# Designs tried in a protein design run: peptides against a protein of PDB entry 4U39. Part 21

Target 1, 302 residues: chain A of PDB entry 4U39
Amino acid sequence: SIKVIGVGGGGNNAVNRMIENEVQGVEYIAVNTDAQALNLSKAEVKMQIGAKLTRGLGAGANPEVGKKAAEESKEQIEEALKGADMVFVTAGMGGGTGTGAAPVIAQIAKDLGALTVGVVTRPFTFEGRKRQLQAAGGISAMKEAVDTLIVIPNDRILEIVDKNTPMLEAFREADNVLRQGVQGISDLIATPGLINLDFADVKTIMSNKGSALMGIGIATGENRAAEAAKKAISSPLLEAAIDGAQGVLMNITGGTNLSLYEVQEAADIVASASDQDVNMIFGSVINENLKDEIVVTVIATG

## One batch from the design tools (peptide; made by RFdiffusion4, then SolubleMPNN)

Design b1_p9_8_s2 (from b1_p9_8, 3 letters changed)
Fold by OpenDDE base, seed 2:
Structure b1_p9_8_s2 (fold): chain B 302 residues (1-302), chain A 9 residues (1-9)
Amino acid sequence: as target 1 above (302 residues)
Amino acid sequence: AEVFHSGKR
């Protein structure tokens, strides 16, 4: 089974966005120290952590409270994650609960023998230096606790949105990018396409790889496959070129009109931008909601 | 690059 655990406010917003976009074949778990925020989760499983420590009042933007809250609730987290083959741990880094609890939850998942993937955001620069410093500590702790850690630099989202985009929309886009990162992997296993992958294929690319980068490309029209692939490999979300990656996981998602030619064209573009010795795996997914759109997601590991 | 496709068709 695949489990997605959203940790704290940002992680729970991302999980809500996944549920709203009908991401299939995964179990959703919402974790928070704030009981009121947790009640707004759409996840089937809702877990309040650190009930004794916080009394449901949240972590007060303190990562040490988030950490201790997860440690207090370890047995509950273990039971919720038990029997998962794969666990996605999603969080917005820089806050209290997400930053502190996500590494603890990830370690619990890894100790249970699940393929543990972190999908986390760095805070926007405008959120201030304190959040950036807290996020750096949380990311470092996540790196030790996961098999693969996808880090989304929120400041790079500002390069793909309009300059007049309201701050709330920039956060919604961060939640959407977290969704795309989880869905880009989970769909390869859970959702039928033209080319299906299994969990073993994904595990070969993601097991004990450390940091990963994600690129996303979206296009429509006659050259949509090539355009989407080119956008993915040149994505502002990529902090480095994919050429240095030891592994690449690629998802080509399209509507019912997605052709095998388009899948191959997109795969060839990503392969040509990667090292010759790269271990690349790719899958295709059919999403009836995409109409004429192709979405290419690239995850570079190593 | 040999794209090893363990494609389950």
Scores: peptide ipSAE 0.015, ipTM 0.602, DockQ to the pose 0.113
Fold by OpenDDE base, seed 3:
Structure b1_p9_8_s2 (fold): chain B 302 residues (1-302), chain A 9 residues (1-9)
Amino acid sequence: as target 1 above (302 residues)
Amino acid sequence: AEVFHSGKR
């Protein structure tokens, strides 16, 4: 089974966005130290952590409280994650609960033998230096606790949105990018397409790889496959080019009109931008909601 | 941090 665990406010917002977008074949778990915020989760499984420590009042933006809250609730987390083949741990780094608890939860998943993938955000620079420093510590702890860690630099989201985009929409886009990162991988396993992958294929690319980068491209029209692929490999979310990656996982998602030619065209573009010796695995997904849109997601590992 | 090297060829 695939489990997605949203940790703290940002992680829970991302999980809500996944549920709203009908991401299939995954079980959702919401974790928080704030009981009031947790009640707003759409996840079937809601877990309050650190109930004794925090009394449901949250972590006070302190990662050490988030960590201790997860440690207090270790047995409950283990029970909720038991039997998962894959666990996505999603969080907004820089806060108390997400930053502190996500590494503990990831380690629990890894110790249970699940392929453990972190999908996390760095805070925007405008959230202040304290959040950036807390996020850096949480990201460092996540690297040790996961098989693969996808880090989304929120400041790069400001390059893909209009400069007049309200702050609330920038946070919603961060939640959406977290969704895209999880869905771009989970759909390859859970959702049929023209080219299906299994869990073993994904595991070869993601097992014990450490940091990963994600690029996303979306396009419509006659050249949509090529345009989406070009946008993915040049995505602002890629802190580096995909050249030099040891592994590439590619998702080509389209509507029912997605052709095998379009899949091949997109794959050839990503392969041409990658090293010749790269272990590239690509799958296609059919999403009837996309109609004329193609979404290319590239996860570069190693 | 294994940073993907931007291959300036």
Scores: peptide ipSAE 0.006, ipTM 0.403, DockQ to the pose 0.037
Fold by OpenDDE base, seed 5:
Structure b1_p9_8_s2 (fold): chain B 302 residues (1-302), chain A 9 residues (1-9)
Amino acid sequence: as target 1 above (302 residues)
Amino acid sequence: AEVFHSGKR
């Protein structure tokens, strides 16, 4: 089974966005120290952590409280994650609960033998230096606790949205990028396409790889596959070029009109931008909600 | 592993 665990406010917003977009084949768990925020989760499983420590009042933006809250609730987290083959741990880094609890939860998942993938955001620069420093500490702890850590630099989202985009919409886009990262991987396993992957294929690319980068490209029209692939490999979300990656996982998602030629064209573009010795695995996904769009997601590892 | 993130500041 695949489980997605949203940790703290940002992680829970991302999980809500995944549920709203009908991401299939995954079980959703919402974790928070704030009981009121947790009640707003759409996840089937809602877990309040650190009930004794916080009394449901949240972590007060303190990562040490988030950490201790997860440690207090370790047995409950273990039971919720039990039997998962793969666990996505999603969080907005820089806060209290997400920053502190996500590494603890990731370690629990890894200790249970699940392929543990972190999908986390760095805070926007405008959130202030304190959040950036807290996020850096949480990201460091996540790297030790996961098989693969995808880090989304929120400041790069400002390069893909309009300059007049309201702050709330920039956060919604961060939630959407977290969704795209999880869905781009989970769909390869859970959602049929023209080229199907299994969990073993994904595990070969993501097991014990450390930091990963994600690129996303979306396009329409006659050259949509090539354009989506080119956008993915040149994505502002990529903090480095994919040519240095030891492994590449590629998702090519389209509607029912997705052709094998388009899949091959997109794969060839990503392969040509990658190292010759790269272990590349690609899958295609059919999403009936995509009419004329192709979405290419690239995860570069190593 | 470490080399991949080191590029463009």
Scores: peptide ipSAE 0.014, ipTM 0.418, DockQ to the pose 0.032
Fold by OpenDDE base, seed 1:
Structure b1_p9_8_s2 (fold): chain B 302 residues (1-302), chain A 9 residues (1-9)
Amino acid sequence: as target 1 above (302 residues)
Amino acid sequence: AEVFHSGKR
């Protein structure tokens, strides 16, 4: 089974966005120290952590409280994650609960033998230096606790949205990028396409790889496959070129009109932008909701 | 730490 665990406010918002977009083949778990915020989760499983420590009042933006809350609730987390083949741990780094609890939860998943993937955001620069420093500490702890850590730099989201985009919409786009990262991987396993991957293929690319970067491209029209692939490899979310990656996982998602030619064209573009010795694995997914759109997701590891 | 070394072309 595949489990997605949203940790703290940002992680829970991302999980809500995944549920709203009908991401299939995954079980959702919401974790928080704030009981009121947790009640707003759409996840089937809702877990309040650190109930004795926090009394449901949250972590007060302190990562040490988030850490201790997860440690207090370790047995409950273990039971919720038991039997998962793959666990996604999603969080907005820089807060109290997400920053402190996500590494503890990731370690629990890894110790259970699950392929453990972190999908986390760095705070926007406007959230202030304190959040950025807390996020850096949490990301470092996540890197040690996961097989692969995808880090989304929120400031790069400002390059893909309109300059007049309200702050609230920029946070919603961060939630959407977290959704795209989880879905881009989970669909390769759970959703049929023209070229299917299994869990073993994904595990080969993601097991013990450390940090990863994600690029996303979306396009429509006659050259949509090539355009989506070019957008993915040049994505502002890629803090570095995919050149030098040891592994590349690629998802090519389209509607029922997705052709094998379009899949090959997109794959060739990504391969041409990658090192010659890269271990590249690609899958194709059919999503009837995309109609005329193609979505290319590239995850570079190593 | 730069995760990927951009090969200078």
Scores: peptide ipSAE 0.006, ipTM 0.396, DockQ to the pose 0.036

Design b1_p9_8_s3 (from b1_p9_8 with Y5H)
Fold by OpenDDE base, seed 2:
Structure b1_p9_8_s3 (fold): chain B 302 residues (1-302), chain A 9 residues (1-9)
Amino acid sequence: as target 1 above (302 residues)
Amino acid sequence: AEVFHAGKK
């Protein structure tokens, strides 16, 4: 089974966005120290952590409170994650609950023998230096606790949105990029396509790889596959080129009109931008909600 | 919805 655990405000917003986009084949768990925020989760499983420590009032933007809250609730987290083959831990880093609890939850998942993937955001620079420093500490702790950690630099989202985009929409786009990171992997396992992958394929690319980068490309029209692939490998979300990656996982998602030729064209472009010795695995997914769009998601590991 | 509360079994 695949479980997605959203940790704190940003993680729970991402989980809500996944549920709203009908991401299938996964179980959703919402974790928070704030009981009021947790009530707004759409997840089937809701877990309040650190009830004694916080009394449901949240972590006060303190990562050490988030950490201790997860430690207080360890047995419940273990029970909720038990029997998962794969666990996604999603969080917005820089806050209290997400930054502190996500590494603890990830370690619990890993200790249970699940393939543990972190999908986290760095805060925007405008959120201030304190959040950036807290996020850096949380990301460092996540690296030790996961098999693969996808880090989304929120400042790079500002390169893909309009300059006039309101701050609230920039956060919604961060939630959407977290969704795309989880869905780009989970769909390869859970959602039928033209080329299906199994959990063993994904595990080969993601097991004990440390940090990963994610690129996303979306296009329409006659050259949509090539354009989407080119956008994915040149994505502002990639802090480095995919050249030098030891492993590449790619998802090519399209509507019912997605052709095997388009899948191959997209795969060939990503392969050509990767090292010759790269372990590349690609799958295709059919999403009937995608009309004329192709979405290419690339995850570079190692 | 299963609501896990810390300390209630």
Scores: peptide ipSAE 0.024, ipTM 0.599, DockQ to the pose 0.016
Fold by OpenDDE base, seed 5:
Order: structure tokens, then sequence, then C-alpha cells
Structure b1_p9_8_s3 (fold): chain B 302 residues (1-302), chain A 9 residues (1-9)
């Protein structure tokens, strides 16, 4: 089974966005120290952590409180994660609960023998230096606790949205990018397409790989496959080129009109931008909600 | 885990 665990406010917002977009084949778990925020989760499983420590009042933006809250609730987290083959741990880094608890939860998942993938955001620069420093500590702790860590630099989201985009919409886009990172991987396993991958294929690319980069491209029209692939490999979300990656996981998602030619064209573009010795695997997913759109997601590991 | 730095030549 695949489990997605949203940790703290940002992680729970991402999980809500995944549920709203009908991401299939995954079980959702919402974790928070704030009981009121947790009640707003759409996840089937809701877990309040650190109930004795925080009394449901949240972590007060302190990562050490988030850490201790997860440690207090370790047995409950173990029970909720038990039997997962894969665990996505999603969080917004820089806060109290997400920053502190996500590494603890990731370690619990890894110790249970699940393929453990972190999908986390760095805070926007405008959230201030304190959040950035807290996020750096949380990302470092996540890196030690996961098989693969996808880090989304929120400041790069500002390059893909309009200059006048309200702050609230920039956060919604961060939640959407977290959704795309989880869905781009989970769909390869859970959602059949023209080219199916198994969980063993995904394990080969993601097991003990450390940091990963994610690129996303979306396009429509006659050259949509090529355009989506080019956008993915040149994505502002990529802090580095995919050149030099030891592994590449590619998702090519389209509607029922997705052709095998379009899949091959997109794969060839990503392969041509990758090292010759790269272990590249790609899957094709059919999403009936996509009409004329192709979505290419690239995860570069190594 | 090494951060891939795209080497600026």
Amino acid sequence: as target 1 above (302 residues)
Amino acid sequence: AEVFHAGKK
C-alpha cells in the first residue's frame, strides 16, 4: 500500500489538495499538533500528536516542540504506517510541527521498511530568516530519515506565477506543487497507462538516493508532448539541471487521447537532456480529467 | 547526500 502523511499546516494543506484532485491509489493521513487545524483535514485518518505536550494548541512555530510531539506519539504513528510499502511524508518546512515532526515520522516509516519519500517545501524568502533557518535544520534531518527527499524551493514558484499573484495564491501553488510531486510518483504505481511501472522499478530509482529535484511541464496542442517535456527539464523548480543525475523517474500523464508516439517523444527529450549512463525509467498515466493537456513530471535523483 | 551543483564552467 501507498500512504501519504501530511505533517503540520503545510503538509495538511497539500493532503487536502491531493484529495480535492482525486489522487487515487493512496491512503491519506493527516498529522498535526493543532487540533483545530487537524479538524479541517479531509484525510480519512487524522492523528493529533503530542496531545500531552501541546494540549492541541500547536507547536508555536518551534521545531523542537514538533519533534517531541512526534516522539510522544511514536506508537500511534507506527500503527498508522504499518503495512505501507511506500510512505510519502509531505510538509512545509520552517514551521513548528512540519519541521520538527516530519523527520521523526519519516524515520518511523523507514524503520518499518517502507520506501520513504519526503516531499517538502522551503519557505518563501518573505516568510523571514527564522523560518529559513528552521527549514534548513528540518531538511537536514529529513535527508537522514528518508530514502529520497524532494525539496521544493517556494521562491521558484514565484517564477511560474504572475508577478501580481496574491500571497495566498502563492501558498496554494506550493500546495499544488507538493500534490504534483506525490501524484507524479504515486500514479506511476497506482494508475495504469500506456506504459506501466511496478513498485520495484520505483524502488530502484528512489531507494537510498538522498536529495532529489523535481521538474514539471504542462502543455496543450499539437506539440504538447515535446513542449511539456522541455518545460519539465527546464522547470524553475529544478535547482540544478537533470544532467549529472544518476537516476531519473519520468511520468507522462495525458487524457484518453495520449498516443504512444507522444510518450516516446517526451521520453526521448528527457533522455537527451540526461547523462548517457543515467538509470531512467518512465511511466505513462491516463488521467480522464486531462483533456488536451499533457503533464510531464521528472524526478532526478543521485 | 551530495547536492548536485550544476558546475558553472
Scores: peptide ipSAE 0.000, ipTM 0.395, DockQ to the pose 0.033
Fold by OpenDDE base, seed 4:
Structure b1_p9_8_s3 (fold): chain B 302 residues (1-302), chain A 9 residues (1-9)
Amino acid sequence: as target 1 above (302 residues)
Amino acid sequence: AEVFHAGKK
C-alpha cells in the first residue's frame, strides 16, 4: 500500500489538495499538533500528536515541540504506517510541527521497511530568516530519515506565477507543487498508462538516494510532448541541471489521446538532457481530466 | 493520540 502523511499545517494543506484533485491509489493520513487545524483535514485518518505536550494547541512554531510531539506519539504513528510499502511524508518546512515531526515520522516509516519519500517545501524568503533557518535544520534531519527527499524551493514558484499573484495563491501553488511531486510518483505505481512501472522499478530509483529535485512541464498542441519535456528539464524548480543526476524518474501523463510516439519523444528529450550513465526509468499515465494537455514530471536523484 | 477515522457515517 501507498500512504501519504501530511505533517503540520503545510503538509495537511497539501494532503487536502491531493484529495481535492482525486489522487488515486493512496491512503491519506493527516498529522498535526493543532487539533482545530486537524479537524479541517479531508484525510480519512487524522492523528493528533503530542496531545500531552501541546494539549492540541499546536507547536508554537518551535520544531523541538514538533519533534517531541512525534516522539510522544511514536506508537500511534507506527500503527498508522504499518503495512505500507511506500510512505510519502509531506510538510512545509520552517514551521513547528512539520519541521520537527516530519523527520521523526519519516524515520518511523523507514524503520518499518517502507520506501520513504519526503516531499517538502522550503519557506519563501519573505516568511523571514527564522523560518529559513528552521527549515534548513528540518531538511537536514529529513535527509537522514528518508530514502529520497524532494525539496521544493518556494522562491522558485515566484518565477512560474504572475508577479501580481497574491501571497495566498503562492502558498496554494506550493501545495499544488507538493501534490504534483506525490502524484507524479504515486500514479506511476497506481494508475495504468501506455508504459507501466511497478513498485520495484520506483524502489530501484528512489531507495537510499538522498536529495532529489523535481521539474514539471505542461503543454498543449501538436508538439505538446516535446514542449512539456523541455519545460520539465528547464523547470525553475530544478535548483541544478538534470545532467548531474545519477537517477531520473520520469512521468509522462496525458489524456486518452496520448500516443506512444509522444511518450517516446518526451523520454528522448529528457534522456538527451541527462548524463549518459544515468539510470533513467519512465512511465506513462492516462488521466482523462487532462484532455489535450501533457504533464511531464521529472525527478532527478543523486 | 486519538486516531479519528472520519468514517462516513
Scores: peptide ipSAE 0.018, ipTM 0.550, DockQ to the pose 0.017
Fold by OpenDDE base, seed 1:
Structure b1_p9_8_s3 (fold): chain B 302 residues (1-302), chain A 9 residues (1-9)
Amino acid sequence: as target 1 above (302 residues)
Amino acid sequence: AEVFHAGKK
């Protein structure tokens, strides 16, 4: 089974966005120290952590409180994760609960033998230096606790949105990018396409790889496959070129009109931008909701 | 362009 755990406010917003976009084949768990915020989750499983420590009042933007809250609730987290083959841990880094609890939850998943993937955000620069420093500590702890850590640099989202985009919409786009990272992987396993992957394929690329970068491209029209692939490999979310990556996982998602030619064209573009010795695995997914859109997701590991 | 390198801890 595949489980997605949203940790703290940002992680739970991302999980809500996944549920709203009907991401299939995954079980959702919402984790928070704030009981009022947790009640707003759309997840089937809602877990309050650190009830004795916090009394449900949240972590007060302190990562050490988030850490201790997850440690207090370890047995409950283990029970909720038991029997998962894959666990996604999603959080907004820089806060109290997400930053402190996500590494603890990830370690629990890894110790249970699940393929453990972190999908986390760095705070925007405008959220201030304190959040950036807290996020850096949380990301460092996540790297030790996961098989692969995808880090979304929120400041790069400002390069893909309009300059007039309200701050609240920039946060919603961060939640959407977290959704795209989880869905881009989970759909390769859970959703049929023209080229199907299994869990073993994904595990070869993601097991014990450390940090990963994600690029996303979306396009429509006659050249949509090539345009989506070019956008993915040049994505502002890629803090580095995919050149030098040891592994590449690629998802080509389209509507019912997605052709094998379009899948091959997209794959060839990503391969041409990658090292000759790269372990590249690609799958295709059919999503009836995309109509004329193609979405290419690239995850570079190693 | 920065090249993706494994393991910058």
Scores: peptide ipSAE 0.006, ipTM 0.393, DockQ to the pose 0.039; fails the geometry check

Design b1_p9_8_s4 (from b1_p9_8, 3 letters changed)
Fold by OpenDDE base, seed 2:
Structure b1_p9_8_s4 (fold): chain B 302 residues (1-302), chain A 9 residues (1-9)
Amino acid sequence: as target 1 above (302 residues)
Amino acid sequence: AEVFHSGKL
């Protein structure tokens, strides 16, 4: 089974976005220290952590409170994650609950023997230096607690949105990029396509790899496959080129009109931008909602 | 690059 655990406000917003986009074949768990915020989750499983510590009033933007809240609730987290083959831990880093609790939850998932993937955001620079420093500490702790950690630099989202984009929409786009990171992997396992992968394929690329980079490309029209692939490998979300990656996982998602030729064309472009010795695995997914769009998601590991 | 296609067609 695949479980997605959203941790704190940003993680729960991402989980809500996944549910709204009908991401299939995953169980959703919402975790928070704030009981009021947790009530707004669309997840089937809702877990309040640190009820004694916080009394449901949240972590006060303190990562140590988030950490201690997860430690207080360890047995409950273990029970909720038990029997998962794969666990996605999603959070917005820089806050209290997400930054502190996500590494603890990730370690619990890993200790249970699940393939544990972190999908987290760095805060925008405008959120201030304190959040950036807290996020750096949380990301470091996540890296030790996961098999693979995808880090989304929120400042790079500002390169893909209009300059007039309201701050609230920039956060919604961060939630959407978190969704795309989880869905780009989970769909390869859970959603039928033209080329199906199994959990063992994904595990080969993601097990004990540490940090990963994610690129996303979306295109329409006659050259949509090539354009989407080129956008993915040149994505502003990539802090480095995919050249030098030891492993590449790619998802090529299209509508019912997605051809095997388009899948191959996209795969060949990503392969040509990768090292010759790269372990590349790709799958295709059919999403009837995409109509004429192709979405290429690339995850570079190692 | 040998694209190891472990995908079930």
Scores: peptide ipSAE 0.011, ipTM 0.496, DockQ to the pose 0.115
Fold by OpenDDE base, seed 5:
Structure b1_p9_8_s4 (fold): chain B 302 residues (1-302), chain A 9 residues (1-9)
Amino acid sequence: as target 1 above (302 residues)
Amino acid sequence: AEVFHSGKL
């Protein structure tokens, strides 16, 4: 089974966005120290952590409170994660609960023998130096606790949105990028397409790989496959080129009109931008909600 | 080795 665990406010917003976009084949768990925020989760499983420590009042933007809250609730987290083959831990880094609890939850998942993937955001620069420093500590702790850590630099989202985009919409786009990172991997296992991957293929690329980069490209029209692939490998979300990656996981998602030619064309573009010795695997996913769009997601590891 | 450093030189 695949489980997605959203940790704290940002992680729970991402999980809500995944549920709203009908991401299939995954079980959703919402974790928070704030009981009121947790009640707004759409996840089937809702877990309040650190009930004794926080009394449901949240972590007060303190990562140490988030950490201790997860440690207090370790047995409940173990029970909720038990039997997962894969666990996605999603969080917004820089906050109290997400920053402190996500590494603890990730370690619990890894200790249970699940393939543990972190999908986390760095805060925007405008959230201030304190959040950035807290996020750096949380990201460091996540790297030690996961098999693969995808870090989304929120400031790069500002390069893909309009200059006048309201702050609230920039946060919604961060939630959407977290959704795309989870879905781009989970769909390869859970959603059949023209080229199916198994969970063993995904494990080969993601097991004990440390940091990963994610690129996303979306296009429509006659050259949509090539354009989507080019956008993915040149994505502002990539803090580095995919050149030098030891592993590449590619998702090519389209509607029912997705052709095998388009899949091959997109794969060839990503392969041509990768090292010759790269372990590249790719899957093709059919999403009936996509009409004329192709979505290419690239995860570079190593 | 953590290869993907955002090294702006």
Scores: peptide ipSAE 0.000, ipTM 0.371, DockQ to the pose 0.031
Fold by OpenDDE base, seed 1:
Structure b1_p9_8_s4 (fold): chain B 302 residues (1-302), chain A 9 residues (1-9)
Amino acid sequence: as target 1 above (302 residues)
Amino acid sequence: AEVFHSGKL
């Protein structure tokens, strides 16, 4: 089974966005120290952590409180994760609960033998230096606790959105990128396409790889496959080129009109931008909601 | 280890 755990406010917003976009084949768990915020989750499983420590009042933006809250609730987390083959741990880094609890939850998943993938955000620069420093500590702890860590640099979101985009929409768009990172991987396993991958293929690329890059491209029209692939490999959120990656996982998602030619064209573009010795694995997914859109997701590991 | 960050559309 595949489980997605949203940790703290940002992680729970991302999980709500995944549920709203009908991401299939995954079980959702919402984790928080704030009981009122947790009640607003759309997840089937809602877990309050650190009930004795926090009394449901949240972590007060302190990562040490988030850490201790997850440690207090370790047995409940283990029970919720038991029997998972894959666990996504999603959080907004820089807060109290997400920053402190996500590494603890990830370690629990890894110790249970699940393929453990972190999908987390860095705070925007405007959220201030304290959040950036807390996020850096949480990301460091997360790297030790996962098989693969995908980090979303929220500041790079500002390069893609309109300059007049309201701050609340920039946060919603960060939640959407977290959704795309989880869905881009989970759909390769859970959703049929023209070229299907199994869990063993994904595990080969993601097991014990540490940090990973993600690029995403969307396009429509006659050249949509090539345009989506070019956008994915040149994505502003690729902080480095995919050149030098030891592994590449690629998802080509389209509507019912997705052709094998379009899948191959997209794959050839990503391969041409990658090292000759790269372990590249690609799958295709059919999503009837995309109509004329193609979505290419690239995850570079190593 | 470079922290590589995930893409937006």
Scores: peptide ipSAE 0.000, ipTM 0.353, DockQ to the pose 0.036; fails the geometry check
Fold by OpenDDE base, seed 3:
Structure b1_p9_8_s4 (fold): chain B 302 residues (1-302), chain A 9 residues (1-9)
Amino acid sequence: as target 1 above (302 residues)
Amino acid sequence: AEVFHSGKL
């Protein structure tokens, strides 16, 4: 089974966005130290952590409280994760619960033998230096606890949205990028397409790879496959070019009109931008909601 | 901590 764990406020918002976008074939778990915030989760499984420590009042933006809350609730986390083949741990780094608890939860998943993928955000620069420093510590701890860590730099989201985008919409876009990162992988396993991958294929690319980069491209029209692929490999979310990656996981998602020609065209563009010796795997997913859109997700590992 | 399963059908 595939489990998605949203940890703290940002992680729970991302899980809500996944549920709202009908991401299939995954079990959702919401984890928080704030009982009121946890009640707003759409996840089937809601877990309050650190109930003794925090009394449900949250972590007070302290990562050490988030960490201790997860440690207090270890047995409950273990039981919730038991039998998972793959675990996504999603969080907004820089806060108390997400920053402190996500690495502990990830380690528990990994110790249970699940393929453990972190999909996390760095805070925006405007959230201040304290959040950036807390995020850096949480990301470091996360990197040790996962098989693959996708880190989304929120400041790069400001390059793909309008400059006049309200702060609340910029946070919603961060939640959407977290959704796209999880869905871009989970759909390759859980959602039928023109070219299906199995869990073993994904595990080959993502097992013990450490940091990963993610690019996303969306396009419509006659050249939509080529345009989406070009946008993915040139995505502002890529902190480096994909040509240095040891592995590439590609998702080509389209509507029912997606052709094998379009899939091949997109794959050839990504391959041409990658190292010649790269272990590239690609899957194609059919999403009837996309109509005329193609979404290309590229995850570069190694 | 109580795991709230929303699925009390």
Scores: peptide ipSAE 0.008, ipTM 0.463, DockQ to the pose 0.017

